# Ledger of designs, part 47: peptides against a protein of PDB entry 4N7V

Target 1, 222 residues: chain A of PDB entry 4N7V
Amino acid sequence: TLRSITSPLVAHRLKPIRQKTKKAVVSILDSEEVCVELVKEYASQEYVKEVLQISSDGNTITIYYPNGGRGFPLADRPPSPTDNISRYSFDNLPEKYWRKYQYASRFVQLVRSKSPKITYFTRYAKCILMENSPGADFEVWFYDGVKIHKTEDFIQVIEKTGKSYTLKSESEVNSLKEEIKMYMDHANEGHRICLALESIISEEERKTRSAPFFPIIIGRKP

## One batch from the design tools (peptide; aimed at target 1 T21 L38 K100)

Design b2_p24_6_s1 (made by RFdiffusion4, then SolubleMPNN; from b2_p24_6, 8 letters changed)
Fold by OpenDDE base, seed 1:
Structure b2_p24_6_s1 (fold): chain B 222 residues (1-222), chain A 24 residues (1-24)
Amino acid sequence: as target 1 above (222 residues)
Amino acid sequence: SIEEEREKELKEELEKLAEEYEKE
């Protein structure tokens, strides 16, 4: 099943983006829908032959073939769904489209891991909690050039010199130089604060049923 | 700037993802 290889993508709160490659274009639209355009080249002109338009919650996939499958010239946005339209639920998506959906899902997940949900400015760093879940990425950009990137699986440290290394266990964290531990302590504190605020704000958002509260910025730029 | 660097990182990782998709 498709569910065995990926979950429905979630594109809520993501900013529009368009990534063109040789064979495909992936877009997150203003509507927070995700489009995968299949691109073919004929006589030095690129055409969109197939479009997968995926709802923001990933559960509905609309597939259409511009100009009855003849293709539509590639533009700065997906062509309008006018010809040969099919609509599927996630669990009813034909297998022939699974690879494209998986690509869209990976695309969205990557964008989510780079999309700020909470930005927290401290005295020493710009801390960013991202939109991906579970275990959102957390980045700490110290103003002196040190960077710490926390994921569910590892912690990456980039020192002032550009030296980079990855930590995957507590023992490795404990073996850090004392100077780096100071940065780690600050990063951990910022992370704790962001997680706490996320919880509180999410709860209030749920209660009020208002417009989305996220993304938010806490503190001020130095 | 930090934002510029983050944009570069995202772009590079998206390009890598695209390359992986297209070679499969």
Scores: peptide ipSAE 0.710, ipTM 0.960, DockQ to the pose 0.879
OpenDDE base, seeds 2, 3, 4, 5: peptide ipSAE 0.706, 0.708, 0.708, 0.708; ipTM 0.959, 0.960, 0.960, 0.960

Design b2_p24_6_s2 (made by RFdiffusion4, then SolubleMPNN; from b2_p24_6, 10 letters changed)
Fold by OpenDDE base, seed 3:
Structure b2_p24_6_s2 (fold): chain B 222 residues (1-222), chain A 24 residues (1-24)
Amino acid sequence: as target 1 above (222 residues)
Amino acid sequence: EIEKERKEELERELKKLSEEYEKE
């Protein structure tokens, strides 16, 4: 099943983006829907032959073939659906489209991992909790040039010199130099605070059921 | 400066992802 290889993508609160490659164009629209355009080249002109339009919650996939399958010239946005539109739920998506959906899902997940949900300015750093889940990425940009990037799987450290290394276990973290441990301690504190704020804000958002509270900025930029 | 660097990083990773997709 499709569910065995990927989960429904979630594009809520993501800013619009359009990424073009040779064979495909992926877009996050203002509506927070995701579009995968399949591109073919004829006589030095690029045409969109197929479009997968995925809802912001990933559960509905609308597929259409522009200009009766002849294709529509590639533009700065996906062509509008007209006739011969197929609509599928996530669990009913034909297997022939699974690879394209998986690509869209990975694309969105990557964008989410780089999209700020909470920005927290401390005395020493700009801390950013991202939108991806579970285990959101957390970045700490120290004003002196040190960077720490935490993911669910690893911690990447970039020192002032530009030296970069990855930590994948607690033992490796514990073996850090004392100077680096100070940065790590600050990063961990910022992370804790952002997670606490996320919980509190999410609860209030649920209660009010109004406009989204995120993204949010806490503190002042020095 | 930080936002510029973050944007460039995202673009590089998205390009890598797309190249992997088209290679398969």
Scores: peptide ipSAE 0.680, ipTM 0.954, DockQ to the pose 0.881
OpenDDE base, seeds 1, 2, 4, 5: peptide ipSAE 0.680, 0.674, 0.678, 0.678; ipTM 0.954, 0.953, 0.953, 0.953

Design b2_p24_6_s3 (made by RFdiffusion4, then SolubleMPNN; from b2_p24_6, 8 letters changed)
Fold by OpenDDE base, seed 3:
Parts: C-alpha cells; structure tokens; sequence
Structure b2_p24_6_s3 (fold): chain B 222 residues (1-222), chain A 24 residues (1-24)
C-alpha cells in the first residue's frame, strides 16, 4: 500500500515555492496545494506532460494531462486543469503514481523541517522550532557564530571555527567539552520553552477555531 | 545573515533530494 511507503503530506502554513529539476517541477502553491509537473523536452522546448495536484492535507490527488496529453509549454506555474481530470483519494491512488507522490511528500517534509513555526529570540541566540512535527527540527543560531541543529535522530553542532560534528547518542552529548555544554544547555532550554508555547498556543487555536496563530515570533532581536 | 544561510541550506538539500529521485 501507499501508506506503507509514506504518510499523507501536510503543506499547511508553508510558503509558496517552486523547484525545477530535469524531469520534474515541484511547487507549493499559494493555496498550499502541492503540484508535481512531469517535464519532457522536445526540440529544445520543455513541456509539462502530466500534473499531480495534491491537496494541502495530502488526502486528495487530482491528476490531469495538459493539452490532451500533448503537453503544455513549461511556465512559471503549473498549467490549469481543464478536461479529463482524475481525482483519487490517498488510499485509492494508482500504484503508477506512488513514486511521484512519495517524492512530493519528501519534498514537503523537507520544506517543513526548514519552515519556522516558532521563532524565539533570546539574549544569546535565535531559536527556531520548525513545522515538521511531531519530532520537529529545532535550530539555535547563536549570535557569536555557534549553531546547534536538533532533529529527532541527531544533534549537529557547528562551532565558531566552523568545525562541525554530529551527535547520535546521549553518551556523545555527555562527552562534550564544557564550553559546548553551555551552548547545549541554552539550546535545550530554548527548545523546552518553544515546545511549551507550542502546546499552549495550539490549545488556544483549537478553542477559537479562527485563523492560524502560527507562525509566531517571540522576543525581539537584539 | 541567518535567513540567507537557511535559504541556502534548504536549496542545497532540495537539490540533493531531487537528484536522488531522478537517479532511481
């Protein structure tokens, strides 16, 4: 099943982006829908032969073939769907489209891991909790040049000198130099605060059922 | 600039992801 390969993508609150490659163009639209355009080249001109338009919650996939399958010249946005449109639910998507959906999902997940949900300015750093929850990435950019990047799988440290290393276990974290531990302590505190605020704000958002509260910025840049 | 650096990181990682997809 497709579900065994990937989960439905979630593009809510993501800013529009368009990434062109040799064979495809992936876009997040203003509507927060995701489009995968299959690109073919004929006589030195690129054409869009197939479009997968995925809803913001990933559950609905609309597939169409521009210009009756002949293709439409590649432009700065996906071609509009016209006739011969197929609509599928996530669980009913034909297998031949699974690879494209998986790519779209990975694309969105990567963008989410780089999209600020909460920005928290401390005296020493800019802390950023990302959108890829649960297990959201957390970045701490210290004003003196140190950077700490926490993911669900590892912690990356970039020191002032540019030296970088990755920590994958608690033992490695505990073996850090005292100077680095101070940065880690600050990062952990910022992370705790952001998670606490996320919980509180999300609860209020649920109660009000209004416009999204995120992304938010807390504190001020020094 | 932190924001410019973050944009660069995203662009590079997206490029890597796309190359991985096209080589499969």
Amino acid sequence: as target 1 above (222 residues)
Amino acid sequence: DIEKEREKELEEELKELSEEYEEE
Scores: peptide ipSAE 0.672, ipTM 0.940, DockQ to the pose 0.887
OpenDDE base, seeds 1, 2, 4, 5: peptide ipSAE 0.672, 0.669, 0.670, 0.671; ipTM 0.940, 0.939, 0.940, 0.940

Design b2_p24_6_s4 (made by RFdiffusion4, then SolubleMPNN; from b2_p24_6, 7 letters changed; failed a check: too like the target's own chain)
Amino acid sequence: EIEEEREKELEKELKELAEEYEKE

Design b2_p24_7 (made by RFdiffusion4)
Pose (drawn by RFdiffusion4):
Structure b2_p24_7 (pose): chain A 222 residues (1-222), chain P 24 residues (1-24)
Amino acid sequence: as target 1 above (222 residues)
Amino acid sequence: EEITEEEEEEVLEELEEKLEEELE
C-alpha cells in the first residue's frame, strides 16, 4: 500500500519553481502546494490530460480531469479545476496515481536538498544547512576556494585546484593530508553550530504561531 | 498515460543541474 514505500511529502518553506519537460509540468506554487500536470502534444500545441495537486503537508491530494476534447491548453500557471474532480487523503489515495505521488515526492525531496535553511558565515567559509531533514545536506564554500559537501552517507571535497574526490567512511577521511583535516574540522564545527542553531530556533517556533523562522542568514561575508 | 522511469530520471537530472547552477 502507498505508505509502504513512501511518506507524505513536505513542501513547506520552499520557493516557487516550475519545471517544463517533454511529458509533464511539475511545479511548486506560491501557496507551497505541489502541482503535477500531465501534458500531451497535438496540432503543434500542448494539451493537459490530468492534474495532480498535493497539499503542503502532503496529506491532501486533489485530482481533476478537465475531460474535454483537446484536454487543457498548457499555460504558465496550473489551470482552474473543473467539475469532474476528486479529493483523497494520503492513505485513501487509490492504487492508481501512486507512481505519480512518488515522482512528486522525489521532486520535493530534490528541491529541499538545494534549499538553504541556515546560512552561516565564518571567518574562513560560507556554511549552508539545507532543508532535507532529517540529516540534511551540508555545504561549505571556503573563501579560500575549497568546497566541502556533506551528506548522511558521503563527504565530498573539492580542492582549490578543482581536484575532486569523495570520502565515504571514517577510515576514508582518516586517509588524509593533516592539513585538509582543518578544512574538514572547521566544516564539521560549522555543521555542529548550524544543527545547534536550528534546534534552539525551531524549538522557539513550536512555542509560537507566526511566520516561519526559516530560512536564516547569519553573519555577513567578510 | 503514465510517466516512465527513464523520463523521470531525465527530468530530475535536468532539475538538479538547474538548481546547482542557481545556487552557484

Design b2_p24_7_s1 (made by RFdiffusion4, then SolubleMPNN; from b2_p24_7, 9 letters changed)
Fold by OpenDDE base, seed 5:
Structure b2_p24_7_s1 (fold): chain B 222 residues (1-222), chain A 24 residues (1-24)
Amino acid sequence: as target 1 above (222 residues)
Amino acid sequence: MELSDEEEEEFLEKLEKELEEELK
C-alpha cells in the first residue's frame, strides 16, 4: 500500500513556493495544496501534461491531464482543472501515481524542515524549531557565530573558526570539547523549551479551534 | 517565519538540487 511507503503529506502553515526542474514543477499553493506538474518540451516550449493536486492534509489527490492530454503551456502556476478529472483518497490512489505522490511528500517534508514553527531568542542564541515531523529539525544560531543544527539523524556543529563536523551518536556528543559542550548544553535547553512550548500551544490551539497559533516568535534578539 | 534573503537563497538552491536528484 501507499501507506506502507509514506504517510499523507502535511502542508499546513507552509508558505507558497514553486520549484521547477526539467521534468516537473512542484508547488505549494496559497491554499496550502501541493501540485506536481509533469513537464514535456516540444519545439522549445514546455507543456504541462499531467497534474497531481494534493490537499493540504495529503488525504485527497486530484489528477487531471490538461487540454485533454495534449498539454497546457507551462505558466507561473498550475493549469486549472477542466473536464477530465479523477479524485482519489490517499488509500485508493492507483499505484502508478505512488512515485509522484512520494516525490511531493519528500518535497513537502524538505520544506517543513526549513520552515520555522517556533523561533525562540535566548541571551546567547536564536533557536528555531522547524515544522517537520517526527523529530523536527532544531537550529541554534549563537550570536558569536557558533551554529548547531540538530536533526533526527545527526547533529551538525559549526564553530567560530568555521570548522564544521557532524555527530551521529551519543558517544560522539559526549566526546566534545568542554567549550563546545557549553554550546550544546544551551542548545539542548532551548530545544527542550521549544518542545514544551509546542506541546502546550498545540493543546491550546486544539481547544480554541481558531486560526493557527504557529508560527510563533518568543523573545527578541538582545 | 520569513527567512533572510541569504537563507532563502540557500534554501532554494538546496531544494533545486534535491529535486533534480529525486527526479532521476
Scores: peptide ipSAE 0.037, ipTM 0.592, DockQ to the pose 0.082
OpenDDE base, seeds 1, 2, 3, 4: peptide ipSAE 0.028, 0.033, 0.029, 0.030; ipTM 0.594, 0.576, 0.599, 0.575; seeds 1, 2 fail the geometry check

Design b2_p24_7_s2 (made by RFdiffusion4, then SolubleMPNN; from b2_p24_7 with E1M I3L T4S V11F E17K)
Fold by OpenDDE base, seed 5:
Structure b2_p24_7_s2 (fold): chain B 222 residues (1-222), chain A 24 residues (1-24)
Amino acid sequence: as target 1 above (222 residues)
Amino acid sequence: MELSEEEEEEFLEELEKKLEEELE
């Protein structure tokens, strides 16, 4: 099943973006829908031959073939669906479209990993919790030039000298120089606070059922 | 039309670089 390969993509709160390759254009629209346009070139003109339009919650996929499959000239936005439209739920998506959905999902997940959900300014650093899940990326930009980037898989450290290294286990973290441990401790504290705030704010957001509270900025750079 | 796994990875790597630049 598609679900065994990926979960429904989540594009909520993401800003519009459009990225092009030779064969495809992927977009997040103002509506927070995600579009994959399949592109083919004819006589030095690019045409959109197929479009997958995925809802912001990833659960609905609308597929259409512009101009009866003849293609529509590539523009600054996906062509509007007109005729011969197919609509699928996530669990009923034909297998032939799974790879394209997976591409869209990975794109969205990458965008989410670069999209601030909570920005928290401390005395020493700018901390950013990102939108991706599970295990949201967490970045700490210390004002003195040190950077710590935490992901689900690793921790990257960039020291004042520009020296960078990646930590992939707790033992490696424990082997850090004492000076770096101080930065790590601060980063971990900032991370804890951001996660706590995320939980509290999300719960309050659920109760109010109003406009989204995220992204949020807490404090200001000293 | 399909993207190969290699094309997808290359695209995502390029996208990541662009997004990092936008965050600066």
Scores: peptide ipSAE 0.032, ipTM 0.658, DockQ to the pose 0.798
OpenDDE base, seeds 1, 2, 3, 4: peptide ipSAE 0.026, 0.031, 0.027, 0.027; ipTM 0.582, 0.593, 0.588, 0.599; seeds 1, 4 fail the geometry check

Design b2_p24_7_s3 (made by RFdiffusion4, then SolubleMPNN; from b2_p24_7, 7 letters changed)
Fold by OpenDDE base, seed 2:
Structure b2_p24_7_s3 (fold): chain B 222 residues (1-222), chain A 24 residues (1-24)
Amino acid sequence: as target 1 above (222 residues)
Amino acid sequence: MELTEEEEEEFLEELEKELEKENE
């Protein structure tokens, strides 16, 4: 099943973006829907031959072939669906489209890992919790130039000198110099606070059913 | 959003290569 290889993509709160590659254009729309346009070139003109339009919650996939499969000239936005539109749920998507869905999902996940959900200014650093899940990326930009980037898989440290290294185990973290451990301790505290705030705010957002509370900014740069 | 155009392009080119291999 498709569910065994990927989860429904989540594009909520993501800003619009349009990225062109050689064979495809991927877009996040103002509606927070995701579009994958498959591109072919004929006579030095690019045409959109196929479009997958995925709902913001990833559960509905609309597929259409512009101009009856003849293609529509590539423009600054996806071509509007006209005739011969197919609509599928996530669990009923034909296998022939699974790889294209995974393409969209992985792109959205990348965008989420670069999209601030909570920005928290401490006395010493700007802390940023990102939108990706599970295990959201967490970045700490110390005002003195030290940077720490935490992911689910590793921790990257950039020292004042510009020296950069990656930590992939707890043993490596424990072997850090004392001065770096101080930065790590502060980063971990900021991370804890952001996760706590995320939980509290998400619960309030669920109760109120209002406009999204995120992204938020806590504090200000000193 | 803090994603650069270069990061997006490199990532998507990799995915496109995977798509092409499956469609051969």
Scores: peptide ipSAE 0.037, ipTM 0.649, DockQ to the pose 0.049
OpenDDE base, seeds 1, 3, 4, 5: peptide ipSAE 0.039, 0.036, 0.036, 0.035; ipTM 0.652, 0.647, 0.686, 0.691; seeds 1, 4 fail the geometry check

Design b2_p24_7_s4 (made by RFdiffusion4, then SolubleMPNN; from b2_p24_7, 10 letters changed)
Fold by OpenDDE base, seed 3:
Structure b2_p24_7_s4 (fold): chain B 222 residues (1-222), chain A 24 residues (1-24)
Amino acid sequence: as target 1 above (222 residues)
Amino acid sequence: MELSDEEEEEFLEKLQKELDEELE
């Protein structure tokens, strides 16, 4: 099943973006829907032959073939849906479209990993919890130039000198120099606070059913 | 998105790699 290889993509709160590759153009629209335009080159012109439009919650996929399948010239936005439109739920999506859905999902995951959900200013750093899940990326930009980037898989450290290295285990973290440990301790505290705030704010958002509270900024740069 | 030029480049490189793998 599709669910065994990916979860429904989530594009809520993401800003519009359009990214072209050789075979496709992926977009997040103002509506927070995600579009995959499949591109084919013919006579030195690029044409959109197929479009997958995915709802912001990833559960509905609308597929259409522009210009009766002949394709439309690639433009700055997806072509409008034709009269011949197929609509699928995530669990009913034909297997032939699974790779294209994964394509969109990976794009959205990457965008989410770079989209601030919570920005928290401490005495020493700007902390940012990102939108991706599970295990949201967390970045700490210290005002003195040190940067720490935490992901589910690793921790990247950029020192004042520009020296960069990656830590992939707790053992490696424990082997850090004392000076770097101080930055790491601060980063971890900021991370804990952001996660706590996310939980509290999300709960209030659920209760009120109002407009999204995120993204949110806590404090200001000293 | 509000990314620095360097961050954007890294993002796009990663994206291109991931997307190419998905559509091979």
Scores: peptide ipSAE 0.031, ipTM 0.600, DockQ to the pose 0.071
OpenDDE base, seeds 1, 2, 4, 5: peptide ipSAE 0.027, 0.030, 0.025, 0.029; ipTM 0.598, 0.596, 0.557, 0.594; seed 5 fails the geometry check

Design b2_p24_8 (made by RFdiffusion4)
Pose (drawn by RFdiffusion4):
Structure b2_p24_8 (pose): chain A 222 residues (1-222), chain P 24 residues (1-24)
Amino acid sequence: as target 1 above (222 residues)
Amino acid sequence: EEEEEEYEEEIEEEFEELTEEFFS
């Protein structure tokens, strides 16, 4: 059953983005709702045969077929719903559409991996904690020129040269120049600080009923 | 602004791959 494989998507605090493609148009609206529009081409013009719209919390799914000859003319914004529409909860979603919800879930998870949640400026680097929690990606751009990309699985180092390599395990990073560990440790301290900063602020957010406390930009680029 | 452009580009590239896999 859907939910065997996937969890409801989370599109909160994400910026609006629209992506065209040969098959479909997947987007995130200003209301932070995820919209998936299937697209067909006819008479040198594009038609829409199905629209999936998923709530911000991913719990509510609305699907409408503007069933008509020629489907729906493709525009820059998602079309208004027709009358032959549908609405399901996440658990009550039919066996159909499961391939499409999973696609939308990956689209959102990809966007969150490139959405800054906390931006921290140190003496040596610009630190960014991303949105794809838990274990969000951590990116460090040293003013010195070195780039460090931290994942739950990976550590990625891009030296000032452009010489790039990936370090997966604790043993692999230990196989190191005892100078690059400074970049590694400074980035890890920045990661420690951002995870700590995120916790005490999101805690205050649960105590409140207001506009989101994210994203944050801390300090300034010297 | 440059960083945001790079992020958008990476998203676009990985999204094309995702669309190819899904509609393959």

Design b2_p24_8_s1 (made by RFdiffusion4, then SolubleMPNN; from b2_p24_8 with E5K Y7R E8R E13K T19V F22Y)
Fold by OpenDDE base, seed 5:
Structure b2_p24_8_s1 (fold): chain B 222 residues (1-222), chain A 24 residues (1-24)
Amino acid sequence: as target 1 above (222 residues)
Amino acid sequence: EEEEKERREEIEKEFEELVEEYFS
């Protein structure tokens, strides 16, 4: 099943974006829907042959073939669905579209990993908790130029000199120079605080059922 | 804004890699 491969994508709170490649254009719309446009080139003109429009919660997929399958000239936005529209639930999506859905999902996850949910300014750094889940990315931009990027899979460190390295285990983290450990400790503290705040704010958001509280900025740059 | 620009560039770069992975 598709569910065994990926979960429904979640595009809530994401800003509109449009990314073009040779074979596809992926967009997050103002409506927070996600569109995948499949592009083919004919006579030096690009045409959209197929569109997957996915709801913001990932549960509904609308597929259509512009201009009766002949394709519609690529524009600055997805072509409007007119004919040959099919609508599927996530669990009923035909297998032939699974890979395309996965692509959309990975794109959304990528965007989420680069979308601030909580920005927290400390005395030493700008800390950013991202929207992706589970295990949201966490970035720390120290004012002195050090950068730490934490993901579920690794920790990337960029030192003042520009030296960059990736840590994939606790052993590697423990082997860091003491000077770098200080940055790591601060990053971890900022991370803890952001996670705590996320929990508290999310709970209040649930209770209030008003406009989203996120993204949020806490503190100010010194 | 500069940080946002950097993020967008990273997204664009990684997006290209994804397209190659799924549509090559």
Scores: peptide ipSAE 0.295, ipTM 0.868, DockQ to the pose 0.856
OpenDDE base, seeds 1, 2, 3, 4: peptide ipSAE 0.290, 0.291, 0.291, 0.289; ipTM 0.865, 0.865, 0.867, 0.864; seed 4 fails the geometry check

Design b2_p24_8_s2 (made by RFdiffusion4, then SolubleMPNN; from b2_p24_8, 10 letters changed)
Fold by OpenDDE base, seed 3:
Structure b2_p24_8_s2 (fold): chain B 222 residues (1-222), chain A 24 residues (1-24)
Amino acid sequence: as target 1 above (222 residues)
Amino acid sequence: DKLEEERKKEIEKEFAELTEEYFA
């Protein structure tokens, strides 16, 4: 099943974006829907041959073939749906479209990993918890130039000199220089606080059933 | 916003790689 490969994508709270490559264009629309345009080149012109429009919660997929399947010239936005539109639920999506859905999902996850959910200013740093899940990315930008980027898979450190390295195990973290450990300790504390705030805010959001509380900013740069 | 522009560039780069992975 598709569900065994990926979960429904979630594009809520994401800003509009459009990314183009030779073979595909992916967009997040103002409506927070995700649009995959499959591109073909013919006679030095790019055409959109197929469009997958996915709802913000990932559960509804609308597929159409612009201009009766002949393709529509690539523009600055997806072509509007016309006749002969197919609508599927996530669990009823034909297997032939699974790869394209996975592609959209991976893109959305990428964007989410770069989208602030919580921004927390400390005395020493700007801490940012991102929208991706599970294991949201966490970035700490120290005012003195040090940067720490935590993902589910690794921790990247950028020192004041611009020297960059990646840590993939607890052992490597424990082997850090004392100076860097101080930054790491601060980053970890900021991370803990952001996770705690996320939990509290999400619970209140659930109770009120109001407009999204995120993204949120806590404090200000000194 | 410099940070936003940097993020956009990172997305663009990784998106290109992702596209190659799925469509090459």
Scores: peptide ipSAE 0.411, ipTM 0.911, DockQ to the pose 0.848
OpenDDE base, seeds 1, 2, 4, 5: peptide ipSAE 0.403, 0.407, 0.409, 0.406; ipTM 0.909, 0.910, 0.909, 0.909; seed 2 fails the geometry check

Design b2_p24_8_s3 (made by RFdiffusion4, then SolubleMPNN; from b2_p24_8, 8 letters changed)
Fold by OpenDDE base, seed 5:
Structure b2_p24_8_s3 (fold): chain B 222 residues (1-222), chain A 24 residues (1-24)
Amino acid sequence: as target 1 above (222 residues)
Amino acid sequence: SELEKERREEIEREFEELVEEYFS
């Protein structure tokens, strides 16, 4: 099943973006829907041959073939679904579209990993918890130039000198120099706080059902 | 913001590689 290889994408709270490549254009719309436009070139003109429009919660996929399948000239936005329209739920999406959905999902996850959910300023650093899940990326930009980037898979450290290295295991983390461990300790503390705040704020958001609370900024740079 | 622009540029770079992975 599609669910066995990916979860429904989640585009909530993401800002609109449009990324064009030679073969595809991927967009997050104002509606927070995600569109994948498959592009072909003919006579030096680019045409959109197929569009996958995915709901913000990833559960509904609308697939259409512009201009009766002949393609529609590429524009600054996806062509409107006027003909050759199919609508599927996530669990009923035909297998032939799974890879394209996965592509959209990967794009959304990438965007989410670069989208601040919580920005927390400490005395020493700007801490940023991102929107991606599970295991949201967490970045710490120390005011002295040190940077720590935590993902579910690794921790990247950029020292004051610009030296960069990646830690992929706890043993490597434990082998850090003492001076770097101090930065890591601060990063971990900031991470803990952001996660705690995320939980609290999310719960309040659920209760109020008002406008989204995120993204949020806590504190200010000294 | 300037930071947002930088994020977009990062997305663009990594996304290009993603497209190659899926559609090239």
Scores: peptide ipSAE 0.212, ipTM 0.835, DockQ to the pose 0.785
OpenDDE base, seeds 1, 2, 3, 4: peptide ipSAE 0.185, 0.195, 0.199, 0.193; ipTM 0.825, 0.828, 0.832, 0.828

Design b2_p24_8_s4 (made by RFdiffusion4, then SolubleMPNN; from b2_p24_8, 7 letters changed)
Fold by OpenDDE base, seed 3:
Structure b2_p24_8_s4 (fold): chain B 222 residues (1-222), chain A 24 residues (1-24)
Amino acid sequence: as target 1 above (222 residues)
Amino acid sequence: SELEEERQKEIEEEFKELTEEYFS
């Protein structure tokens, strides 16, 4: 099943974006829908041959072939659906489209990993919890120039000198110099606080069922 | 902002790699 290889993508609260490559263009629209445009080149002109338009919650996929399948010239936005539109639920998506859906999902996850959900200013740093899940990215920008970036898979450290390195195990974290451990301790505390705030705010958001509370900013730079 | 530009560059680079992975 599609569900066994990926979960429905989630594009809520993401800002509009359009990324182009030779073979595909992916967009997040103002409506928070996601569009995958499959591109082919004919006589030095790029044409959109196929479009997957995915709902913001990832559960509905609309597929269409512009200009009766002949393709529509690539523009600054996806072509509007007109004729021969197919509509699928996530669980009923034909297997031939699974790879393209997974492609869209991976892109959305990438954007989410770069999209602030909670920004928390401490005495020493700007802490940012991102939108991706599970295991949201967490960045700490210390005012003195040190940066720590935590992901589900690794921790990247950039020191004042510009020296950078990646930690992938607890053993490597424990082997850090004492001065770096101080930054790591602060980062971990900020991370804990952001996760706690996320939980509390999400619960209140669920109860009120109103406009989104995120993204949110706590505190201010000293 | 500068931060947004840096994030955009990172997205662009990783998106290119992702496209090559899925369409090569």
Scores: peptide ipSAE 0.376, ipTM 0.900, DockQ to the pose 0.870
OpenDDE base, seeds 1, 2, 4, 5: peptide ipSAE 0.367, 0.371, 0.366, 0.373; ipTM 0.897, 0.897, 0.896, 0.898

